# Designs tried in a protein design run: peptides against a protein of PDB entry 4QMF. Part 54

Target 1, 175 residues: chain A of PDB entry 4QMF
Amino acid sequence: ESSFMTLFPKYRESYLKTIWNDVTRALDKHNIACVLDLVEGSMTVKTTRKTYDPAIILKARDLIKLLARSVPFPQAVKILQDDMACDVIKIGNFVTNKERFVKRRQRLVGPNGNTLKALELLTKCYILVQGNTVSAMGPFKGLKEVRRVVEDCMKNIHPIYHIKELMIKRELAKR

## One batch from the design tools (peptide; aimed at target 1 I163)

Design b2_p30_2_s4 (made by RFdiffusion4, then SolubleMPNN; from b2_p30_2, 9 letters changed)
Fold by OpenDDE base, seed 3:
Structure b2_p30_2_s4 (fold): chain B 175 residues (1-175), chain A 30 residues (1-30)
Amino acid sequence: as target 1 above (175 residues)
Amino acid sequence: MITEEDLKELEEEAKKEAEEILRKEKELEE
């Protein structure tokens, strides 16, 4: 028997209440039990006697982790698919100065979110920047590229350099 | 669902905007 719990911030409570029946239904297909605790502010997933695939509990763990970091349910639930992986990148510990942190995080997003959108397309990943974390979903190769760009951005390497590199690689792959 | 043409346009727009930001930042540091 395996169990995982994740805390969520208060501002997510209303949304999580709204979609929790959908979470329950999605996990029931795999015989995974789940609990939303509004007092503690936590989500829990557990295997049951009917759970056939022991690996599915790890995907359920990732599901609640993504939901806690503001990933919408229609996107987060895709983690239950065999071909989908995720990564939650902590960015809050790279810079102690708040203003510098905000500036570097904004560079990752770019004007009108266009920088981030280009990165999503080039890596074939979904990417969400929220607070002190970046959540990403997609193929393993793409996730590796996302982590590199995100961490380098927080180390004061502008994302444009990596985007240019990825664009060149894409053009070469088409030939 | 986006077309390949839409993808190319989005990539070029993102690139141009990022390059402009970099140029402005360098000019302010000089």
Scores: peptide ipSAE 0.050, ipTM 0.562, DockQ to the pose 0.057
OpenDDE base, seeds 1, 2, 4, 5: peptide ipSAE 0.027, 0.027, 0.029, 0.030; ipTM 0.580, 0.578, 0.602, 0.585; seed 1 fails the geometry check

Design b2_p30_3 (made by RFdiffusion4)
Pose (drawn by RFdiffusion4):
Structure b2_p30_3 (pose): chain A 175 residues (1-175), chain P 30 residues (1-30)
Amino acid sequence: as target 1 above (175 residues)
Amino acid sequence: EEEEEEEEEEEEEELEEIEEKVEEELEELY
């Protein structure tokens, strides 16, 4: 009955092709069927007659979405857990110009990826920047903060104010 | 009143220390 599909770019195909057996196995635990269409370049997740809880298909949809945005499989299967949520942030329709887009995305990740890592430490979330998207995984509150920072960064508001604010909040909680 | 003023001064000093520490971390980060 329930079926969700997603598209993936070609540079991702090889990785998925070699880890797909691990994906259908992880999904087999929940009795969710999955197909990988190489010609179309897509992934599909479906519920079956023997699926215990059909609602997990939503999580399965998130899994293949994370896999389409260059999130590594071992990190991605965590979405099949309970206390795990995700958010794939689209950053394409903020800037019409390409140079400015790269400038603001590079500002998002920063030198040596430090500021990006700092966000991971402050929001307690896994964050991955890839092409036109920023994929986040973790607590709902931290996810809200990540979306806030990313969206406000793709708009010309620097992430330094946010990082400072989160640092102050953290130290205040330390007391 | 005096005890309340002393508690307000101690809270202001703790907040200054937190601000200084955050500024040092931001300088290292940027």

Design b2_p30_3_s1 (made by RFdiffusion4, then SolubleMPNN; from b2_p30_3, 11 letters changed)
Fold by OpenDDE base, seed 3:
Structure b2_p30_3_s1 (fold): chain B 175 residues (1-175), chain A 30 residues (1-30)
Amino acid sequence: as target 1 above (175 residues)
Amino acid sequence: MEEEEEKRRKEEEELKKIEKKVEEELKKLF
């Protein structure tokens, strides 16, 4: 039997409680057991004797990881699809100055979320900027692009440059 | 078919709107 556990912050507890039956039902289809521990503040996923696909436990691990990082269940559950990958990019270590960190993190979102939405559409990824992490879901190529843009943003390269590059590449690929 | 085409059309329209906004933001950086 294989098992994976992730901790979640207290502010996620109420939400996780509300969706946990849906998590259970989604994982039951794959014969993956799951446990929500409200005392520890953890989620656990486990293979069972009925788990047919051994790889699904890794997707279940990623599901609880995404949920812990504030990804909504209707989006996070898509990780169970074969073509869907995810990444959780730690951004808190690039800048020690809090104001500089907040400013660079805000550049990823941009005015009215337009920068983030552009990046999502161009990479075919879902992207959530939360706290000290960026969670992304999508095709592997898109995730690689997202990670580059996110990390470069934390290194003071404005996301807009990459977005313009991706736009140009997209227009060239239509020809 | 039709729902997927409508989805693609909406995504392209959103991209065009975002492209304009991106170009405006680029002009502020240069």
Scores: peptide ipSAE 0.117, ipTM 0.700, DockQ to the pose 0.044
OpenDDE base, seeds 1, 2, 4, 5: peptide ipSAE 0.105, 0.106, 0.102, 0.107; ipTM 0.698, 0.698, 0.702, 0.702

Design b2_p30_3_s2 (made by RFdiffusion4, then SolubleMPNN; from b2_p30_3, 10 letters changed)
Fold by OpenDDE base, seed 1:
Structure b2_p30_3_s2 (fold): chain B 175 residues (1-175), chain A 30 residues (1-30)
Amino acid sequence: as target 1 above (175 residues)
Amino acid sequence: SEEEEKKREEEKKELEEIEKKVEEELKKLF
């Protein structure tokens, strides 16, 4: 039987407690067991003897990973759909200087969130910038583009450059 | 569905508005 565990930060505890019954119900439909450990600060998912699809445990793993990274449950639970993929991009290791990190992370969001919204629309992904990670959900092709833009942004390539390229590609696909 | 079509049209309009803003910001960077 397969099992996966993820740790969550203390500031997520209250929220996770409030939605855990909904998590349990969503996973029960797939015969996946789950446990919220408030002492350790962990979430666990496990296959059962009644688990039919062996791949669903990997989606359950991704669900708890997304929840730990502040993705809201109504969005995170969509990972259980067959056509939905996700990525959790670690951004904290690209720069040592905290101020430089914050500035580069802010470029992903942009003025009034417009840069992030443009990237979401162009990639057909949901994107959440939180702490030292960017969580994304969507089609695999879109996720690949999101990862490229996010990592390049942390490497000091401005996201607007990639957004322009994606816009050009979109215009060419309409013709 | 009509709701999905409305949503797609709204997303299209929103993207077009953002595109204009992005083009303006691009002109400042290059």
Scores: peptide ipSAE 0.080, ipTM 0.650, DockQ to the pose 0.044
OpenDDE base, seeds 2, 3, 4, 5: peptide ipSAE 0.045, 0.076, 0.070, 0.062; ipTM 0.568, 0.647, 0.643, 0.638

Design b2_p30_3_s3 (made by RFdiffusion4, then SolubleMPNN; from b2_p30_3, 9 letters changed)
Fold by OpenDDE base, seed 3:
Structure b2_p30_3_s3 (fold): chain B 175 residues (1-175), chain A 30 residues (1-30)
Amino acid sequence: as target 1 above (175 residues)
Amino acid sequence: EEEERRREEEERKELEEIEKKVEEELKKLF
């Protein structure tokens, strides 16, 4: 039996409690067991003797990882689909200065979230900027692009530059 | 099928609006 555990921050506890029955039902379809430990602040997923697809446990691992990083359940559960991948990009280590970190993180979002939404649409990914991580879900190609843009943003390359490049590439692909 | 086409068209329009806003932000940055 394979098992994976992830810790979640205390501020997620209330939300995770509210959706845990939905998590259980989603994983039960794949014969994956799950446990929410409110004392430890952990989520665990486990294969059972009835688990048919051995790969689904890795998706279940990714599900709880996404949930721990504030991805809403209706979005996070899509990770169980075969064509859906995810990435959790750590952004906290690129900049030691808190103000500089906040500024660079805010550039990923942009005014009214427009920069982020543009990046989502161009990469066909869902993207959530939360705390010291960016969570992304989508096709592998799109995820690779998201990671590049996110990391470069933290390295002081403005996301809009990459967005422009992606727009140009999209226009060229329509010809 | 019609509902999918409507969603795709709405997504396209939303994209075009966001593209314009991002282009405006680009013009301010460069």
Scores: peptide ipSAE 0.059, ipTM 0.631, DockQ to the pose 0.042
OpenDDE base, seeds 1, 2, 4, 5: peptide ipSAE 0.052, 0.049, 0.028, 0.058; ipTM 0.635, 0.635, 0.525, 0.646

Design b2_p30_3_s4 (made by RFdiffusion4, then SolubleMPNN; from b2_p30_3, 9 letters changed)
Fold by OpenDDE base, seed 3:
Structure b2_p30_3_s4 (fold): chain B 175 residues (1-175), chain A 30 residues (1-30)
Amino acid sequence: as target 1 above (175 residues)
Amino acid sequence: EEEEKKKEEEEKKELEEIEKKVEEELKKLF
C-alpha cells in the first residue's frame, strides 16, 4: 500500500476543512483513501485494497500538494484527469533579498494580473502565484514553458520577453 | 458544441485584449 502526506500552512486550514468532503468524494471514485489532520496540519492520501490503477495515487499526491499551495479545489481536482499534469515551482530560493524577491514575483503577475493571464493563455496552463511557489496545471509542453518563464523571472529576465516570443510563435503556427 | 465554440471565441477575444496590454507594457520597457 502506497501513501503520501503533505503539510499545509495554518491559513489554509479553514478552507481545506470546508472542501474536504469534496476531496474525499473525488478520491473515493478511484478507491483512494484520504485523511485531513488538523492537529499536524497535514493531508494524507493512500491506496486501498480496492485501488485498481496504481498510477492514480501519484495524481492524488499531486492533488493534496496543489491544495496545500492554495490552488482552489475545483481547479486542483482536474489533476485526476489523465491529460492533466502539474508543477509546483519553488521561487523563494532564487533571491535572498526580500524586496528584490517581491519585485520579481510581482513581474510574473504584472499590472492587474495581465502578465500572468497572458502566460496562462499562451501555455494553456492554469497558474497560481502564491508565497514562495508558483503552481501550474496543464499540458506537459505548457508546463515546461511556464517553468522556464517563472525561473527566468526570478533570475531577472522579465516575463514579457517570453510572452512576446510565445505570441510570435503562435502567429507563425497559424500560417 | 455551441457552448464550446462560444468559449473558444471568448478566449480568443481575451487573448487579443491581453496581447494589446502586453505590447503596451513592452513599449514601457524599451
Scores: peptide ipSAE 0.073, ipTM 0.620, DockQ to the pose 0.043
OpenDDE base, seeds 1, 2, 4, 5: peptide ipSAE 0.069, 0.048, 0.026, 0.052; ipTM 0.625, 0.635, 0.513, 0.644; seed 2 fails the geometry check

Design b2_p30_4 (made by RFdiffusion4)
Pose (drawn by RFdiffusion4):
Structure b2_p30_4 (pose): chain A 175 residues (1-175), chain P 30 residues (1-30)
Amino acid sequence: as target 1 above (175 residues)
Amino acid sequence: EEEELLEKAIEEMEEQLEEEELPKPEKFEI
């Protein structure tokens, strides 16, 4: 009955092609069927007659979505867990110019990826920047903070204020 | 190691903010 599909870019195809057997196995634990269409370049997840809880299909949809945005499989299967939520942030329709987009996304990740790592440490979330999207995984509150930072960064508001704020909050909680 | 990285990341962002001369948003009182 329930079926969700997503598209993936070609540079991702090889990786998925070699790890797909691991995906259908992880999904087989929940009795969710999945198909990888190479010509169309898409992934599909479906519920079956023998699926225990159909609602997990939402999580399965998230899994393939994370897989379409260059999130590694070992990190991605965690979405099938309970205390895990995700958020794939679209950053394409903020800037009409290409140069400014790269400027603000590079600002988002920063030198040696430090400021991006700093966000991971402060929001307690896994964050991955790829092309037109920023994929996040972890606690709901930290996810809200990540979306806030990313969206406010793709708009010309620098992430330094947010990082300082989160650092102050963390030290206040330390007390 | 994580504290050192955070301090370094803050310094890098302050340097980048000074280079770009971006205004401070009124919503931040830091």

Design b2_p30_4_s1 (made by RFdiffusion4, then SolubleMPNN; from b2_p30_4, 16 letters changed)
Fold by OpenDDE base, seed 3:
Structure b2_p30_4_s1 (fold): chain B 175 residues (1-175), chain A 30 residues (1-30)
Amino acid sequence: as target 1 above (175 residues)
Amino acid sequence: EDEKLLKEAIEELEKEFEEEKEPVPSWYKL
């Protein structure tokens, strides 16, 4: 039997309580057990004797990881699909200066979220910038690009460089 | 629709870049 646990921040508790029945239902289809511990502030997923696919527990692990990082359930639950991967990119350790951190994080979003939207379109990923992490969901190739853009942005490489590169690649692929 | 959204997003991104332009780290090769 395999088990994975993820802690979640207090501000996420109310939402997780609201959607936990839906989480349970989604995981029950795969015979994965789950527990929400409000005292500890944790989510746990476990295989059961009826779990058919041993790999699904890893997806369940990723599901609770995404939920802990503020990804909404209707999006996070897509991780259970075979063709869907995810990445949680820690961005809080690249810059010690809070103002600089906020500025660089904001560059990922851009005005009206348009930079983020462009990156999502170009990589075919869902991307959520929240707190000290960026959560992404999509194809492995797209996730690799997202991680590069995000980490480089935190290293003071403006997303525009990568966006332009991705656009060129997109146009070349259409030919 | 995606192409339109992409073009608009890039235009705004380019504007933001010019307004907040900072030097690229010397170790980074474009």
Scores: peptide ipSAE 0.233, ipTM 0.808, DockQ to the pose 0.571
OpenDDE base, seeds 1, 2, 4, 5: peptide ipSAE 0.233, 0.216, 0.207, 0.217; ipTM 0.817, 0.805, 0.791, 0.803

Design b2_p30_4_s2 (made by RFdiffusion4, then SolubleMPNN; from b2_p30_4, 13 letters changed)
Fold by OpenDDE base, seed 3:
Structure b2_p30_4_s2 (fold): chain B 175 residues (1-175), chain A 30 residues (1-30)
Amino acid sequence: as target 1 above (175 residues)
Amino acid sequence: SDEELLEKAIKELEEELKKEKLPKPPEYKL
């Protein structure tokens, strides 16, 4: 049997408590067991003897990883779908200066979140910018594009360049 | 609409680029 654990930050505890029954129900459909440990601040998923698809445990692992990174449950649970992949991009190590980090991270979001929404649209991904990570969910191709844009943004390449490129590619694909 | 959102995002981003001297995108070698 396979088991995976992830730690979650304290600020997620209250939320995770409120949705844990829904997590349990979603995983029970796949005969994956799960445990929320509030003392340790961890989530665990594990296969059971009744787990039909052994690969689903990897998706369950991704589910708890996404939840730990502040992805809301209604979005995170979509990772259990076969066509959905995810990526958790660590952005905290690209810039040592906190102000510069915040500035570059904010560029991913843009005014009123419009930059982020544009990127989501163009990549067909869900994207959450939170803390020192960017969580993305979607098709593998889109996730690759998201990672590129996110990492380049943290390297001081403004998302606009990629957005323009993706728009051109989109228009070309319509012809 | 998606188009309006994209246009708005581009406009806002272009305005931000005017305010900031940002590096050009890297040349990706295939």
Scores: peptide ipSAE 0.234, ipTM 0.761, DockQ to the pose 0.602
OpenDDE base, seeds 1, 2, 4, 5: peptide ipSAE 0.219, 0.214, 0.209, 0.215; ipTM 0.754, 0.748, 0.741, 0.755; seeds 1, 2, 5 fail the geometry check

Design b2_p30_4_s3 (made by RFdiffusion4, then SolubleMPNN; from b2_p30_4, 13 letters changed)
Fold by OpenDDE base, seed 1:
Structure b2_p30_4_s3 (fold): chain B 175 residues (1-175), chain A 30 residues (1-30)
Amino acid sequence: as target 1 above (175 residues)
Amino acid sequence: MDEELLEKAIKELEEEFEKEKLPIPEEYKL
């Protein structure tokens, strides 16, 4: 039997409580057990004797990881689909200066979130910038592109360079 | 609709880039 646990920050507790029945129902369809521990601040997923697909536990692991990083349940639950992958990119250690960190993180979002929306469209990913992490969901190729843009942005490379590159690649793919 | 959104996002990013006058790394000179 396989089991995975993730810790979640306290500010997620209220939300996780409200959606936990939906999490349970979604995982029950795959015979995966789950536990929300409010004392420890953890989520656990576990295979059961009725689990027929051993690979689904890895999807369940990713589900709780995404939920811990503020991804809404209706989006996070899509990770249980076979064609969906995810990545959680740590951005908090690229810059020690707090003001510089906030500025570079804001560049990923852009005015009215338009930079983020452009990246989502170009990579065919869902992207959420929250705290010291960026969570992404989508095809593997798109996730690789998202990670490159995110990490380079934290290294003071403006997202515009990658967006222009992705736009050129998109136009070439239409021919 | 997607193209219009992309064009708008690119324009805003270009304006931000010009305002900040960030150095261009050699590997990203387009």
Scores: peptide ipSAE 0.138, ipTM 0.759, DockQ to the pose 0.883
OpenDDE base, seeds 2, 3, 4, 5: peptide ipSAE 0.118, 0.125, 0.115, 0.128; ipTM 0.742, 0.742, 0.732, 0.740; seed 4 fails the geometry check

Design b2_p30_4_s4 (made by RFdiffusion4, then SolubleMPNN; from b2_p30_4, 16 letters changed)
Fold by OpenDDE base, seed 3:
Structure b2_p30_4_s4 (fold): chain B 175 residues (1-175), chain A 30 residues (1-30)
Amino acid sequence: as target 1 above (175 residues)
Amino acid sequence: SDEELLKQAIKELEEEFKKEKLPKPPWYDL
């Protein structure tokens, strides 16, 4: 039997309480048990003796990780699908200066969120920029691209370089 | 459309790039 626990920030508590029945129902389909601890501020997932696929616990682990990082349940629950992967990219440690951090993080989003949307389209990923993390969900190849763009952005490489590269690759793939 | 969003994003990014005089990565040869 395997179990995984993740902590969540206080500001997520109210939301997690509202969707926890849905989490439970989704995991019950796979015979994965789950616990929401509001005192500790944690979520736990556990295999049971009835768990058919032992690998599903890793996806359940990822589910609660995504939920802790502000990914909405309707999106996060897609991680339970076999073809869906995720990544939580820590961005808070690349820059010590708060203003510079905010500026670089904002570059990932861009005006009206257009930069982020472009990245999502090009990588075929869902991407959420929140706090000190970027959460992404999608195909492994796309996730690898997202991580590169995100980390490079925090290292002061403007997303435009990657977007242009991805655009060219996209056009070449159509031929 | 997706294509319109991509074009708009590129336009905006290019404008930001010009304003901020950002460094070019060594691998970028486009």
Scores: peptide ipSAE 0.248, ipTM 0.826, DockQ to the pose 0.947
OpenDDE base, seeds 1, 2, 4, 5: peptide ipSAE 0.231, 0.236, 0.242, 0.227; ipTM 0.817, 0.814, 0.820, 0.812

Design b2_p30_5 (made by RFdiffusion4)
Pose (drawn by RFdiffusion4):
Structure b2_p30_5 (pose): chain A 175 residues (1-175), chain P 30 residues (1-30)
Amino acid sequence: as target 1 above (175 residues)
Amino acid sequence: TFDFENLTEEEKEEILEKALEELEEELEEE
């Protein structure tokens, strides 16, 4: 009955093609069927007659969505867990110009990826920047904070204020 | 859950201080 599909770019195809057997196995634990269409370049997840809890299909949808945005499989299967949520943030329709987009996304990740790593440490979330999207995984509150930072960064508001704020909040909680 | 949670406190502080310095320098340049 329930079926969700997503598209993936070609540079991702090789990786998925070699790890797909691991995906259908992880999904087999929940009795969710999945197909990988190479010509169309898509992934599809479906519920079956023998699926125990159909609602997990939502998580399965998230899994393949994370897989379509260059999130590594070992990190991605964690979405099938309970205390795990995700958020794939679209950053394409903020800037009409290409140069400024790259400027602000590079600002988002920063030198040596340090500021991006700093966000991971402060929001307690896994964050991955790829092309037109920023994929996040972890606690709901930290996910809200990540979306807030990313969205406010793709708009010309620098991430320094946010990182300072989160650092101050963290030290205040340490007390 | 994630690999970065296995970092020592010192390692986390070093990363955060370095990231903050880099952000301050970038904001001053702009």

Design b2_p30_5_s1 (made by RFdiffusion4, then SolubleMPNN; from b2_p30_5, 9 letters changed)
Fold by OpenDDE base, seed 1:
Structure b2_p30_5_s1 (fold): chain B 175 residues (1-175), chain A 30 residues (1-30)
Amino acid sequence: as target 1 above (175 residues)
Amino acid sequence: MFPFEELSEEEKEKILEEAIKELEEELEKE
């Protein structure tokens, strides 16, 4: 049997407790076992003898990874679908200066979150900026684009340049 | 996630235009 564990930050504990029954029910449909350990602050998923598709454990791994990074359950659970992929991008190590880090992270979100909304639309991805990570869910091509924009933003390349590029590509695809 | 699949092409274009406008304004402030 295969097993995967992820740690979660303390501030997620209350939420994870409230949705854990839903997590259990979703994974039970695939005969994947799961455990929430509040002492260690961890989530574990494990195949069972009744697990028919061994590949589903990788989806379950991704589910708990997303939940640990503040993705809400109704969105995170979509990772169990065959056509859905995800990426967790670490952004905390690009800039040592805290003020510069906050500024560049804020550029990804933009005023009223509209920059992020535009990126989501153009890449067909769900994107969540939280703490030192950016979580994304969607098609592989879109995820690749998200990672490029996010990393470049943390390297002081403003998202506007990538958004304009993606807009041009979108228009060309309509022909 | 914003339900983009429910938006018309015109609505999507408006979202993108607004985002670009805001980004350009922010660049001018820096």
Scores: peptide ipSAE 0.570, ipTM 0.923, DockQ to the pose 0.613
OpenDDE base, seeds 2, 3, 4, 5: peptide ipSAE 0.564, 0.565, 0.568, 0.558; ipTM 0.921, 0.920, 0.923, 0.920

Design b2_p30_5_s2 (made by RFdiffusion4, then SolubleMPNN; from b2_p30_5, 9 letters changed)
Fold by OpenDDE base, seed 1:
Structure b2_p30_5_s2 (fold): chain B 175 residues (1-175), chain A 30 residues (1-30)
Amino acid sequence: as target 1 above (175 residues)
Amino acid sequence: MFPFDKLSEEEKEKILKEALEELEKELEEE
């Protein structure tokens, strides 16, 4: 039997407690067991003797990973669908200067989140920027594009370059 | 959570145009 565990930050504890019954119900449909450990600050998922699809445990692993990085449950639970993949991009180590880090992270989001919204449309991904990570959910092709834009942004390449490129590709795909 | 799958093509174009205009403005100000 397979088991996966992920740690979550303290600020996430209150929310996770609130939605844990929903997590349990969602995973029970697939006969995956789960545990929320508030002392350790961890979430665990496990296969059971009743688990009919061994591959579902990997999706359960991804679910708790996404929840640990502040993805809300109604979005995170979609990872259990066959056509959904995810990526958690670490952005905290690209820049050592705190002010520069904050500025580049803000460029990725843009005014009122409009830059991020455009990127979501162009890649067909859900994207959440939180702390030192960016969480994304969607098709593999879109996830690859998201990672490129995010990492380049942290390397001081303005998102406008990639947004324009993706817009051109979108127009070409309509022909 | 942005419901992009519920948008019309016209609405998508509007979002992209506005986002691009904002990005261009940011580059001019920096």
Scores: peptide ipSAE 0.534, ipTM 0.913, DockQ to the pose 0.622
OpenDDE base, seeds 2, 3, 4, 5: peptide ipSAE 0.532, 0.528, 0.530, 0.519; ipTM 0.912, 0.911, 0.912, 0.910

Design b2_p30_5_s3 (made by RFdiffusion4, then SolubleMPNN; from b2_p30_5, 8 letters changed)
Fold by OpenDDE base, seed 1:
Structure b2_p30_5_s3 (fold): chain B 175 residues (1-175), chain A 30 residues (1-30)
Amino acid sequence: as target 1 above (175 residues)
Amino acid sequence: MFPFEELSEEEKEKILEEALKELEKELEEE
C-alpha cells in the first residue's frame, strides 16, 4: 500500500474543513482513502485493496499538495484527470530582501492580475501566486514555460521579455 | 481561476495586447 502526506498552513484549515467531504467523494471514486488531521495540520492519501489503478495515488498526492498551497478545490480536483499535470514553484529563497521579494512577486501578477492572466493564456496553465510559492496546473510544456518565467522574474528579469517571446510563438503556431 | 478556454481568439488578443501595454508602461516607470 502507498501513502502520501502533506502539511498545510494554519490559514488553510477553515477552508479545508469546508471542502473535505468533496475531497473524500472525489477520491472515493478511485478507491483512494484520505484523512484530514487538524491537530497535526496534515492531509493524507492512501491506496486501498480496492484501488485498481496504482498510478492514481500520485494524482491524489498532487491534489493534497495543491490544496495545501491555496488552490481551490474545483481547480485542484482537475489534477485527477490524465492529461493534467502540476508544479509547485518555491519563490521565497531567490531574494533575501523582503521589499525586493514583494516587488518581484507583484511584477509576476501585474495590475489587476493582467500579467498573470496573459501568462495563463499563453501557457494554457492555471497559475496561482500565493505566499512563497507559485502553483501551476496544465500541460507539461506549459508548466516548463511557467517555471522559467516565474524563476526569471524572481531573478529580476521582467516578465515582458518572456511574454513577448510566447506571443511570437503563438502567432507562428497559427500558420 | 481564469477560464481562458471559453474565450474567442479576438478576446485572447485583446487580453494579450492590454497586458503588453501595461508591462511596457511599468518598464518606463522603473
Scores: peptide ipSAE 0.549, ipTM 0.918, DockQ to the pose 0.622
OpenDDE base, seeds 2, 3, 4, 5: peptide ipSAE 0.544, 0.539, 0.544, 0.533; ipTM 0.916, 0.915, 0.918, 0.914

